# Designs tried in a protein design run: peptides against a protein of PDB entry 5EG6. Part 23

Target 1, 151 residues: chain A of PDB entry 5EG6
Amino acid sequence: RLRSQTVSTRYLHVEGGNFHASSQQWGAFYIHLLDDDESEGEEFTVRDGYIHYGQTVKLVCSVTGMALPRLIIRKVDKQTALLDADDPVSQLHKCAFYLKDTERMYLCLSQERIIQFQATPCPKEQNKEMINDGASWTIISTDKAEYTFYE

## One batch from the design tools (peptide; made by RFdiffusion4, then SolubleMPNN)

Design b1_p12_4_s3 (from b1_p12_4, 8 letters changed)
Fold by OpenDDE base, seed 1:
Structure b1_p12_4_s3 (fold): chain B 151 residues (1-151), chain A 12 residues (1-12)
Amino acid sequence: as target 1 above (151 residues)
Amino acid sequence: KVKVLYPEPYVP
């Protein structure tokens, strides 16, 4: 189970006041759990507890303090984001970061840039959205003391 | 306080 803690992800780092991507660099971030009704802003209240898919989170660069907008962390199954998954976030699964209050926009790696990529609805599966590989992320906890692994 | 950055939308 994942809780508010320091995490790392490949390709994502902050440089020059912007988010950049690199195959050779790993960025360290704080992932903060927010309340579902938390508003966007430069200040926010962190909620204690284990993070579940479907919940709202903030990613903050541990070095620069730069942050992304509020995100909803979603479980990924192959090339789809699951809209109704609500189990605890696991490092065993890839995840997607939906930009809250957007039309299916997800955090995506494109070449050396971080962009918003619009997911495509699944006509036959209303609980899924199709994302590309660049919108699938792997989270690695850098704080093992606050992480519980379930095999 | 944090500075919020918005990634650019993908343009095909």
Scores: peptide ipSAE 0.358, ipTM 0.861, DockQ to the pose 0.878
Fold by OpenDDE base, seed 2:
Parts: sequence; C-alpha cells; structure tokens
Structure b1_p12_4_s3 (fold): chain B 151 residues (1-151), chain A 12 residues (1-12)
Amino acid sequence: as target 1 above (151 residues)
Amino acid sequence: KVKVLYPEPYVP
C-alpha cells in the first residue's frame, strides 16, 4: 500500500521552474492524499492513510515545492485507465493520473515533455478510458517505512 | 504553499 510519502517516478522532474522529462534523472515527489472535495489551491490539507485508486492526490516536487494540479490516481489495465477501481494503490501496477475536473485529460510523457493527453472513451466498456503508454506511470517509494507491500 | 503548474495540452 502507498501512503502520503516521498516517491520517485521515471522521467518526471522539475527544472527551471517547469516540469520536464528525463531518461537519466528521476524526480522525487511527495504524493499527498486529499479529500475528494478539496479545492484547488496553493495550500491544501493532507489526509492520513493509504491511497486508493480513485482518490485525489497532489504531487509536489520534493526539491522545488512545485506541484501539479489535483490528480485522481487511477489503475491501469493494459492501455486503459480504470474509472471504478478503488483498491489500494500498489507499486506492482502502473497507474495513470487524471487531471481533476478536466475532460479526460491525463498526465503524459511525450518525448521530453510533460503534457496533458486526452483519453478516448472505450466504446464497449464504460468503466475504462483508452490512454497511451506515455500516460502510464510507475511509482517507486523512496521511503520503505511508509510502504506496505500489496499484491 | 506550493506553486501549481499546469502541463500543456497535447497538440498533434
């Protein structure tokens, strides 16, 4: 299980006041659990507990303190984001970050840029949205004390 | 306080 803690994700880092991608550098971020009704802002209240898919999170750069907008962390199945998964987030699975209150916009790596990618609805599966590989992320905890293995 | 940055939308 993943808790609000420092995590590393490949290709995501902050440089020059902007989010960038690098194949050689890993960005260290705090992932903070928020209430579902938490508003966007420069200040936010962090919830305690283990993060589940479908919950609202904030990614904050551990170095610069710069943050992405509120995100909903979603489970990934192949090339689709699951809209109804609510089990605990596991480092064994890839995840996607939906930008909250957008029209299916997901955090995406495109070459060396971090962008928003619009997912496509799955015509046959209403509980899924089609994403590309760049919108599928791997999170690795940098603090094992706050991580519990989840199969 | 944190500074919130918005990634740009994908443009084909």
Scores: peptide ipSAE 0.404, ipTM 0.876, DockQ to the pose 0.893
Fold by OpenDDE base, seed 3:
Order: structure tokens, then C-alpha cells, then sequence
Structure b1_p12_4_s3 (fold): chain B 151 residues (1-151), chain A 12 residues (1-12)
């Protein structure tokens, strides 16, 4: 299970006041669980508890304090983001970060830049959106805690 | 208090 804690991901770090991607650098971030009704701002209230897919989170650089906009963490199945998954976030699975209140925009790695990428609706499955590989992220907890595997 | 950065949208 994932909770509000420090996490790391490859290809995402802050340098020079901007988010950058590098194969040589790992960015450390605080992932904060927010209330679904939390508004965007420079200040926010963090919820306690385990993070589930579909919930709103904030990613804050542990070094610079720079933050991304509110994100909805979504479960990834191959090349699709699942819209209705609500089980606890697993560090064993890739995830996607939907930019809240956008039209299917996801946090995406393109070359060495972090960008927004618009997902394509899945024609036959309304609960899925098609994303590219750059929009799939692996999260690794940097905190020492027990982990429960969910199948 | 944090500073929020917005990633730029992908432009083909």
C-alpha cells in the first residue's frame, strides 16, 4: 500500500527550477493524499491514510518544494489508464497521473521534458483511456514500511 | 506553501 510519503521515480527530478527528465537522476517527491474537494493552491490540506487509485494527490519535490498541479492517480493496464479502479495503489504496478480538471491530460515524459499528453478515449471500453509509454510511471517508496501485495 | 508548476502541453 502507498500512503502519503516520500517516493522516487526515474526520469523525474527538479533542476534549475523546472521539472526535468534524466536517466541518471532520480527525483524524490512527497506524494500527498488530498480530499477530492481540495482546490488548487499553494497551500493544501493533506489527508491521512492509504492512497487508492482515483484519488487526488499532490507531488512535491522534496528538495525544492516545487509542486505539480493536483493529480488523480490512476491504475495502468498495459497501454491504458483505468478510470474506475479504486483499489490501493501498488508499487508493483505502473500508474498514470491525470491532471485534474483537464480533458484527459496526463503527466508524460517526452525526451527530457515533462509535459501533458492527451489520452485517447478507448472506443470499446468507456472505463479506459489510451496512453503512451511516457505517461506510465513507476513509483518506488523511499520510506521503510511494510508493503501488502494485492492481486 | 509550494510553488506550482504546470507542465506544457504536448504539441506535435
Amino acid sequence: as target 1 above (151 residues)
Amino acid sequence: KVKVLYPEPYVP
Scores: peptide ipSAE 0.375, ipTM 0.868, DockQ to the pose 0.893
Fold by OpenDDE base, seed 5:
Structure b1_p12_4_s3 (fold): chain B 151 residues (1-151), chain A 12 residues (1-12)
Amino acid sequence: as target 1 above (151 residues)
Amino acid sequence: KVKVLYPEPYVP
């Protein structure tokens, strides 16, 4: 189970006021759970509780304070993002970050840049969207003492 | 208070 806390992810870090990707560096970020109706802004109210797939989160660099727009964390199955999964987020599984209020845009690693990548609808599976490997993320909690593994 | 940055959309 993952709750609002500090996490690390490969390839993502902040440098020079921008988000960058590096195969050799891990960035430390706060992942904050938000209410579904929370508006975009430089200030936000953090919601208590364990993060579930489908919920709205904010990623904030622990060093620079730079933040990404509101994201919906989604469960990944192979190369698809699940739209209706709502179980607790597990560090044992990859996840995808949908940019809220966009047309299927996901946070994606492309070479050494962080970009928005548009997912392709699954015609036969309405609850799934096709993403690439760059849009699949692994997150690791930096606070082992307060994390409970979930499978 | 945070500074929000929007990643660029992918352009083939």
Scores: peptide ipSAE 0.344, ipTM 0.859, DockQ to the pose 0.911

Design b1_p12_4_s4 (from b1_p12_4, 6 letters changed)
Fold by OpenDDE base, seed 1:
Structure b1_p12_4_s4 (fold): chain B 151 residues (1-151), chain A 12 residues (1-12)
Amino acid sequence: as target 1 above (151 residues)
Amino acid sequence: AVKVLVPPRYVP
């Protein structure tokens, strides 16, 4: 526990060629839908349609063009990532970004750093795995949004 | 484009 606490919000941001979490600056990102069989690489084919939980996506910084590795966007229920949710992604729900082809690694905020956090399996709930608060994200549209969320 | 945010949390 922290002896002194304040409520704060941090934003995904790219600076100096690195992804980080900033309390002062935010980045605008494209969320590109990929095919499930799309390979990792700088070049990728974007799929049409609304993004659903469980699908593979690429987060690309609109300014620098820097991209994270392929991610599977998953629905979050409390402090768990749902492995079988497949409904359309909504701004009303928290989400988690699973690093594709890893052992339960998720995109996570740790102070000002963006790291990978390994989720813990839920023995009694096979369709869930436990993540920390830093691995939960909220997506909101910008005024320059080129992607339409399900509402 | 979208803005990806972390939920509000307690920090020093």
Scores: peptide ipSAE 0.046, ipTM 0.624, DockQ to the pose 0.065
Fold by OpenDDE base, seed 4:
Structure b1_p12_4_s4 (fold): chain B 151 residues (1-151), chain A 12 residues (1-12)
Amino acid sequence: as target 1 above (151 residues)
Amino acid sequence: AVKVLVPPRYVP
């Protein structure tokens, strides 16, 4: 019999100049919309407007200014990331953060660490990629922490 | 669940 594991809620956080997953502390992040052709760098041009799935974004810690590489925010359906969803991002739905210009690498939580996880192509569904639970994120507004999380 | 807290102005 495999031992069952209880999944706890963790938050993206920056400490000591590194990103980590904390069960007690959370970081407030800016999610900046970028142009699709924006190059990687510490400085970038932010676009106005609501973020849609499939668009390029930058996650920046509001306190430290630490940023992750350019990401493409994708809609999540169960254990899969959708590649062609383009509707507005909703706080009520799970999302995944694809690391732009990689081979299916996604921002992922593993214990207390933030890592890259390589998604597996769906053989019969070209518009989906298989991700693990750690690569599924929920976006919550800093002033709206009342949302229900679906694990 | 994994949470990302962002300002409300960036998401609907």
Scores: peptide ipSAE 0.032, ipTM 0.644, DockQ to the pose 0.035
Fold by OpenDDE base, seed 5:
Structure b1_p12_4_s4 (fold): chain B 151 residues (1-151), chain A 12 residues (1-12)
Amino acid sequence: as target 1 above (151 residues)
Amino acid sequence: AVKVLVPPRYVP
């Protein structure tokens, strides 16, 4: 069954030419796998294969075609993004989207806005960065009828 | 908290 939406649950959505976070509307996105050496731009070459953590991806709205800059999808453990995880991306796990070529900037939900949030280094664990809850995303397949929302 | 819907072929 589909879990009831709560106030704290929001969806990535494109409206009015902008990315935003909606409590009522959701967007269907393509996650395109890119080569690590792929340059930034509206035109890009899609790489074959399943997405693994640590790889470079493009999020593209299936309706409008609007895309975010190149992202590195990273595995999330509690309130930390893992920098060296390389297993396949799982719909059962939370993930974070690092803005490629930035200083620890992550795609983040803040109220109705999509912003960049700067993660802080983890002193004891060099392979982790501390993120907030707004930077933790859940990926759900478009053909799935049963899933659980995270709060 | 936030949800992204993607085609199954892109995420195992």
Scores: peptide ipSAE 0.029, ipTM 0.621, DockQ to the pose 0.036
Fold by OpenDDE base, seed 3:
Structure b1_p12_4_s4 (fold): chain B 151 residues (1-151), chain A 12 residues (1-12)
Amino acid sequence: as target 1 above (151 residues)
Amino acid sequence: AVKVLVPPRYVP
């Protein structure tokens, strides 16, 4: 089993051209919806509409323009990422960011670093993968403007 | 917990 840990609140932030986790500073990011067949690259086509779990997204820093590789946003249930959830993303739910086309790699917080964490398959539940607390994210609207989420 | 703050999409 994967070990649970107590992690203080940290925010995704860009500093010195790198993604990191800060306890004091936070970055504002666009979550762009992509087509499932969109290729990796700095240039991409953005789709309109509510983001649903299971869809492909790009996280882009609103200030620096720094972007992570293509991600699949997945719903989190306890310490597991759900592979088949497809309902609209809500601020009330934790989520995980699967690195698209990897072997169960998820965006993860480790101290001040942002790393990739490999999820463990669930033998009894094929629709779930086990993640740690560092791979569980909360999406919230910025204090500058309210982001429209389905709730 | 890790928070991601998301602003609405802005197009000039």
Scores: peptide ipSAE 0.039, ipTM 0.633, DockQ to the pose 0.031

Design b1_p12_5_s1 (from b1_p12_5, 5 letters changed)
Fold by OpenDDE base, seed 5:
Structure b1_p12_5_s1 (fold): chain B 151 residues (1-151), chain A 12 residues (1-12)
Amino acid sequence: as target 1 above (151 residues)
Amino acid sequence: SRPVPSFKAKIK
């Protein structure tokens, strides 16, 4: 007899100066579009426009200002991150956050922790990387944010 | 599908 196990929903959250996964609290994050050549730092230039898969983004906690390193948001198909998808980011699809300039490291939820998880190359599909379920995220609220940018 | 600009989000 097969028994199914339900996994509790957890949210990306900042507590005590650290990112973690909370089942009780959620963080509101600004997802800022960056240029592909934007350098890492606390100060960055926000790019205007709709975010597409494959583009570089910054996740910033709206309350604390705590930010993750530069990420590339990638489309997820089942348990794979798509490397060449470039359509607009949609809340209808799961996504993955690749840590830019790393060896296939993705933002990953592991119980209460936020970790980096290394994706495995797909041998037959060079445009895909295999990720675990914890590295598959859902954007559940997409409110437009007010921001300033310099062109 | 719903494309999103630079936005404020909850992530789970």
Scores: peptide ipSAE 0.397, ipTM 0.828, DockQ to the pose 0.041
Fold by OpenDDE base, seed 4:
Parts: C-alpha cells; sequence; structure tokens
Structure b1_p12_5_s1 (fold): chain B 151 residues (1-151), chain A 12 residues (1-12)
C-alpha cells in the first residue's frame, strides 16, 4: 500500500544577510523586469511592462533590499523548465529561476537552504531542461485578491 | 513532508 505524502510550504526569506527557506517566516519580494542586456549589479534599471517568461528579472527583498543575481524566469511544465515559453507570467503556473550566464543553474530549495541546482538537458526536447522539485517555485501574490497557490 | 518552494512577491 502506498503511503500518502504530506505537503508543506517553505517560503523564501532573508535573515542575517542570507537567503533561506522557512516554514514559519516569509519575506515579501519585488520582481523587477530588466532589459536583456542589463549588467549585473546592486543598482539596476527597472523596465516597465508585464513580465513574460524568458525575460530577465531581479528578486529584491522589500524589507532588507537584498537581491539575488539576475534571473531568467521560466515556465515550468511538470518537472521541466521551458526554454521557449514567452507568455505573461501567471500565478497559475509554477516557475523556475535560471541564474543568468550560468551552465543551466537554477534557484533551488534544499531543506532550509537556497542553493543553485544544475538542470539536465532533455535529450529529445531541446526546448526543455529537467529540474527537481526544489527548483519549481510557486509565486504567491501579496495581494490576496489575486492569490493563487497550487501545491 | 514534501516541501513546496514558494515566495510572496509583487510584480512591478
Amino acid sequence: as target 1 above (151 residues)
Amino acid sequence: SRPVPSFKAKIK
């Protein structure tokens, strides 16, 4: 007999100048759209408009101002990151965050730590990369009227 | 338990 698996949520959080994941604490983040040619740095120019998959973004903690490196937000299908999806980002879908200018490194949850996880190419599907569950993120709006969360 | 990565965010 197969045993049921309990699902728990871990939230991205900043504490002591470091990113981590907590079941009890959460941080509110801003997702900023950048130009594709924007350089890495603490200072960056925010681009106006709706964020689409495939675009470069910055995740910034609203409280501490701490930011992750430049990311490319990608749409997730099951356990794969889609490389060519370009529709508007939606809370109805999980997403993955590719670390820009890396060899398929993605933002990943490992226990309580935030790490980089290297995705594996899909041999028969060049438009996909295989990621683990820890690299599949759910965006939860701070606006409760638009809240959508799927486990 | 199975952890589900998530974060609260506002898209600007």
Scores: peptide ipSAE 0.334, ipTM 0.852, DockQ to the pose 0.079
Fold by OpenDDE base, seed 3:
Structure b1_p12_5_s1 (fold): chain B 151 residues (1-151), chain A 12 residues (1-12)
Amino acid sequence: as target 1 above (151 residues)
Amino acid sequence: SRPVPSFKAKIK
């Protein structure tokens, strides 16, 4: 017999050098805007301006400095990621984090783990990809911070 | 040295 389990709210967090999903602790992450042609690496140039859906970003833990690969932040509508949305990112909307240069892989929460989930194409709507609930994230706080970089 | 605004966020 399959049992239904209550899923509690979990937060993106870094512990032991790994990204995970915690129900008890949350991490503070810098969301850095990158240029679309920025290459992958630990060293990157932060771009000025408000972050819009469709743009390339870097998520960096403010405490440990641990970073995820380059992501494209996308707007979520129901159970789909929108591929053509370009309005400013808002806390009022759920978002998805596409792993740049992958085959529709998205940052996904699975129990206590952070994994990659492959989205399914929408045959009738080319501007959408089907994702699961674990790939829908909410930015619950956005504080503006000044970042200094050297070229 | 170049100061650039970024976002510090909590994500769930």
Scores: peptide ipSAE 0.332, ipTM 0.786, DockQ to the pose 0.036
Fold by OpenDDE base, seed 1:
Structure b1_p12_5_s1 (fold): chain B 151 residues (1-151), chain A 12 residues (1-12)
Amino acid sequence: as target 1 above (151 residues)
Amino acid sequence: SRPVPSFKAKIK
């Protein structure tokens, strides 16, 4: 039997050249929108526009410049990642970060560590993958600036 | 709902 734990708030943070989860400190990250065919690398082209679920993004620490591998941001519904959601990303909803080109690996919080968690397929729902609570994230804007996009 | 652009954010 597993003991019940109180849920506490932890933030994605970079310290000592590593990503970790801190209850006391938070990192400010740029969420860069990439093209779907953008290759992995330190240099990448940022695409203009609002981020939609299913799109490829880069998370870059604004202080250290440390970046995670290319991620696909996915909508979360009841501890499942939705594979076919394509609406604009909302700060009102939880999201998951799929590591692109992996076998269902998601960015996951485990105590103070950031790990990869392998989601399991949903047998009855092909458009969903089962994730744990640690793989469900919330985006909180740090900037007051308005985004303007011109066609 | 508020869409998220490519900008700075806290993540928790």
Scores: peptide ipSAE 0.315, ipTM 0.820, DockQ to the pose 0.043

Design b1_p12_5_s2 (from b1_p12_5, 7 letters changed)
Fold by OpenDDE base, seed 5:
Structure b1_p12_5_s2 (fold): chain B 151 residues (1-151), chain A 12 residues (1-12)
Amino acid sequence: as target 1 above (151 residues)
Amino acid sequence: SQEVPTFKAKVK
């Protein structure tokens, strides 16, 4: 189970105040759990507890303090983001980061850039959205004391 | 644009 804590991920790095992709560097970030009704802003209140899919989070660079917009962390099944999954986030599974209050925009790796990519609705499954591989992320906790393994 | 906006962040 993942809590509000420090995490790292490949292909996401901050240099010069900008988010960019790096295949050679791992970015270190704080992942903060927010209330669902938390507004966008430079200052925000962090919730305690384990992070579940469907919840709102903030990714903040541990070095520069730069942050991405509010994100909803979603469970990934193959090439789809699950819209109604609510189980605890697991490091054993990939996740997607939906940009909150957008039309299906997800945080995406494209070449050497970090972009927002629009997911495609699944016609037969309204609880899923089709994403590409670049929108699927693996996060690794850097705080062993705040993480519990779960399968 | 496909660019993602960024913010300076501070935890309350």
Scores: peptide ipSAE 0.372, ipTM 0.891, DockQ to the pose 0.833
Fold by OpenDDE base, seed 1:
Structure b1_p12_5_s2 (fold): chain B 151 residues (1-151), chain A 12 residues (1-12)
Amino acid sequence: as target 1 above (151 residues)
Amino acid sequence: SQEVPTFKAKVK
């Protein structure tokens, strides 16, 4: 199980106050669990506990202190984001970061840029949204003592 | 698609 801690993800890097992609850099980030009713802002309260899919999180660069907007972390199945998954976040699975309060916008890697990508509803599966490969992320905890692995 | 806004962050 994942809780508020330092994590790393490939390609995501912060330089000059901007998020961008780098094949040679691994960004280190704090992933903070927020309450579902936490408002957007520079200052926020971190909730204690383990992070589950469907919960609101903040990604903060450990070096620069720059943060992305509030995100909902969602489980990925193949090339779809699951809307109703609520189990603990696992490093064994890819995840997607939905930008909270947007029209299906997800954090996405496109070439060397970090952009918002609009997911497409699944006609036959109301609990899924179709995302591209760039919107699927793998996160790795940099603190093994703070993470419990699920098999 | 568009760029993602960024913020300075401070944990309370």
Scores: peptide ipSAE 0.370, ipTM 0.891, DockQ to the pose 0.878
Fold by OpenDDE base, seed 3:
Structure b1_p12_5_s2 (fold): chain B 151 residues (1-151), chain A 12 residues (1-12)
Amino acid sequence: as target 1 above (151 residues)
Amino acid sequence: SQEVPTFKAKVK
C-alpha cells in the first residue's frame, strides 16, 4: 500500500475508477518498472529487476487495473525530492512520484483527492525540489522484490 | 493544482 504522510493516515485507494485517499479503505498496487524511453499508453512493457530512484514506473491498482500516468519515483529528504538519487527504492525512505514530462508536477494528496502539485525549484541545491507533505508517500510492502504492495 | 488522469492498464 501507499500512504501519504499527513496528520491523519490516508491510504491510496481506487473507487469507481478514480484514485483517492481513504482512512477506511486501501488498495493493493503494482509498481511496474518501465524503460526510460517507454511511451505513455494503456499497454506497456514491464522490465525485470529492482526499482531504483529516478526510474520510470507505472502505478497500477491490482483490483481495477487502473493506472496513473508514467511516474518517476524519487527519494525524499525532509521536504525535498531528490533529483539525482539512484539507489534501490526502500521502505525506509519516503518517496515522491514525479509525473513524467511535466513542469515539476508530483502526485499529491489534497483532502480526499489525488492531484498534481507543482514543486518549487531549490535555488541553492539544483538536485532538489521543494514539495509539500501531501506529495510525500510511504511505501508499505510485504514483498520488496516484486514491488507488489499490500496493507 | 489539477486532477490526475487515469488510464486502463495492460501489461505486455
Scores: peptide ipSAE 0.335, ipTM 0.874, DockQ to the pose 0.916
Fold by OpenDDE base, seed 2:
Structure b1_p12_5_s2 (fold): chain B 151 residues (1-151), chain A 12 residues (1-12)
Amino acid sequence: as target 1 above (151 residues)
Amino acid sequence: SQEVPTFKAKVK
């Protein structure tokens, strides 16, 4: 499951083909690793291996099969997304999902909606972008090797 | 706010 780092706990969920946030329900997702040069589309090739920050991933609902656009998973430090972190993704760290090929757009929780939120460049640190709390996520997985989320 | 496009995923 994916949980946004907000005052109230919200979980990413898919209902009726739409992504939204729920306080009571959560979706189980596959996080598929893609090649950096993989094009956008419904059909894609998945790579095996440990996912690292900075890599391209697809979030796919295990029940509905609905997916978000290609995302770059980035490490979060406080209220900033790190652009150059490349260590393995862990459940100990918050993360952000940059929508690939956009101008600093991140997957964000707004009330009960899932939206794109534009991050602001960090003036003093070029390797960071400022995000809001709604764009900070926690990954909760029962599988350490393959990122599946069931509880 | 901006909506997020969605896809029906299929793994090759």
Scores: peptide ipSAE 0.386, ipTM 0.889, DockQ to the pose 0.878; fails the geometry check

Design b1_p12_5_s3 (from b1_p12_5, 5 letters changed)
Fold by OpenDDE base, seed 2:
Structure b1_p12_5_s3 (fold): chain B 151 residues (1-151), chain A 12 residues (1-12)
Amino acid sequence: as target 1 above (151 residues)
Amino acid sequence: SREVPSFKAKVL
């Protein structure tokens, strides 16, 4: 499951072909590792291996097969997304999902909606972008390599 | 626009 770091607990879910946030239901997702040069499309090649921050991933609903655009998974430090972190993704850390090829757009929870949130450049730290709490996520996975979520 | 596009996915 994918949970946003907000005051109220909400989970990423797919219903009727749409991504939304639910307090009662959660979706199980595959996090697929892609090559950095992989193009956007319904069909894509998946790489095996441990996912690292900074890499391109696809979030795919295990039930519906619906997917979000290509994302770059980034490590979160407080209310900032780290642009240069490259260590393996762990469930101990919060993460953010940058929508690839956008102007600092991140996957964000806004009440029951899943939206794009534009991060603000950090003036003093060029390797960080300021995000809100809704753009900070927690990954709960039973898989340590290629991530799947079932609880 | 704040909407997030979605796709059907097929893993190759």
Scores: peptide ipSAE 0.364, ipTM 0.889, DockQ to the pose 0.856
Fold by OpenDDE base, seed 5:
Structure b1_p12_5_s3 (fold): chain B 151 residues (1-151), chain A 12 residues (1-12)
Amino acid sequence: as target 1 above (151 residues)
Amino acid sequence: SREVPSFKAKVL
């Protein structure tokens, strides 16, 4: 199950208190499930349960304790993020991380940087937003307790 | 800015 778990990514790394991209160093993170009404802060309460698309999560570096802002994990279909998908997060699908309370900003890998990428609304599909490949993450797991994210 | 803010974290 994907809940409060250890997540490893090849590209997401923390050095000097900053998040950046690395092709040489793996970053290990905890992904914590939060309540939808949890406020932003250094202290937060973790919710039990399997993570579903649409839920709020925190990514915390297991080494430094540094965290990204609250994120909403969303299901990806091709080059679009689905806004209303609510099924369990799966290794079979790509995901995107929406920065909560932003104007369609998503966690994006661009060369050696971790940046915010603004998604474009889909004119004919209100339940979708267009993202780029750098904002799409793949989850790979070799066991029940650990998952790996990569572009 | 395209940068992503970072925070300290403490799980309660």
Scores: peptide ipSAE 0.357, ipTM 0.885, DockQ to the pose 0.856
Fold by OpenDDE base, seed 1:
Structure b1_p12_5_s3 (fold): chain B 151 residues (1-151), chain A 12 residues (1-12)
Amino acid sequence: as target 1 above (151 residues)
Amino acid sequence: SREVPSFKAKVL
């Protein structure tokens, strides 16, 4: 499950074919690793191996089969997304999901909606982008998850 | 816009 690190706890959930945030319900998601050159589409090939920050992933709801566009998972430091982090993804760290091939758009919680939030470049730090609190997520492993994260 | 597209997925 995915949880946003906002003031109030919200979980990523799929209902009626749409992604939204719920304080009471959560969905189990597969995080599939893709090749960097994998194209967007309903059909895609999954790559074996541990997911590292900076890699391309697909989030797929285990119940509905609904998926978000290709994302690049990035490590979060304070309220910034790190552009050059490449270590293995860990449940110990917050993460952000950059929508691939967009102008710094990140998966973001706004009230009960899931939207795109445009990050702002850091003037003094080229390897960072400023995100809001709603764009910071934590990954919580479930019994339905196939991917094992470092603890 | 701020909306996030979603679609069905098939893992190959």
Scores: peptide ipSAE 0.360, ipTM 0.888, DockQ to the pose 0.856
Fold by OpenDDE base, seed 3:
Structure b1_p12_5_s3 (fold): chain B 151 residues (1-151), chain A 12 residues (1-12)
Amino acid sequence: as target 1 above (151 residues)
Amino acid sequence: SREVPSFKAKVL
């Protein structure tokens, strides 16, 4: 389950084949770890092991099988995405999902829509990019048997 | 475009 940290709690959900945000409904998603050199496609190979920040992942709806483009999961510090964090992903930390091979585009909530938000470079810190609250997500594990988060 | 494309997925 993915939750965006905005004024109102919103959950990532799939309805009618489209990704959107709902205050009433949420979808369960698989977070699949991919190789860094894995190409974009409907078919992909999943790696075993703990997911670390900086790695490439695929978000797949457990019900519909719908997926987002390849993402790089990044650790969030306040209103910034950390570009060099590589520790295991934790439910205690907010995260951001960078759309791989884009110009700083991140998965973002805007009202009920899921959109791309372009992060702004941080002039003082090259290892950070400025994001908005809509691009900050909280991962809530729904199945500990499938994946254990680092805490 | 600000939209995010979605795909069908098949995990191998």
Scores: peptide ipSAE 0.352, ipTM 0.888, DockQ to the pose 0.879

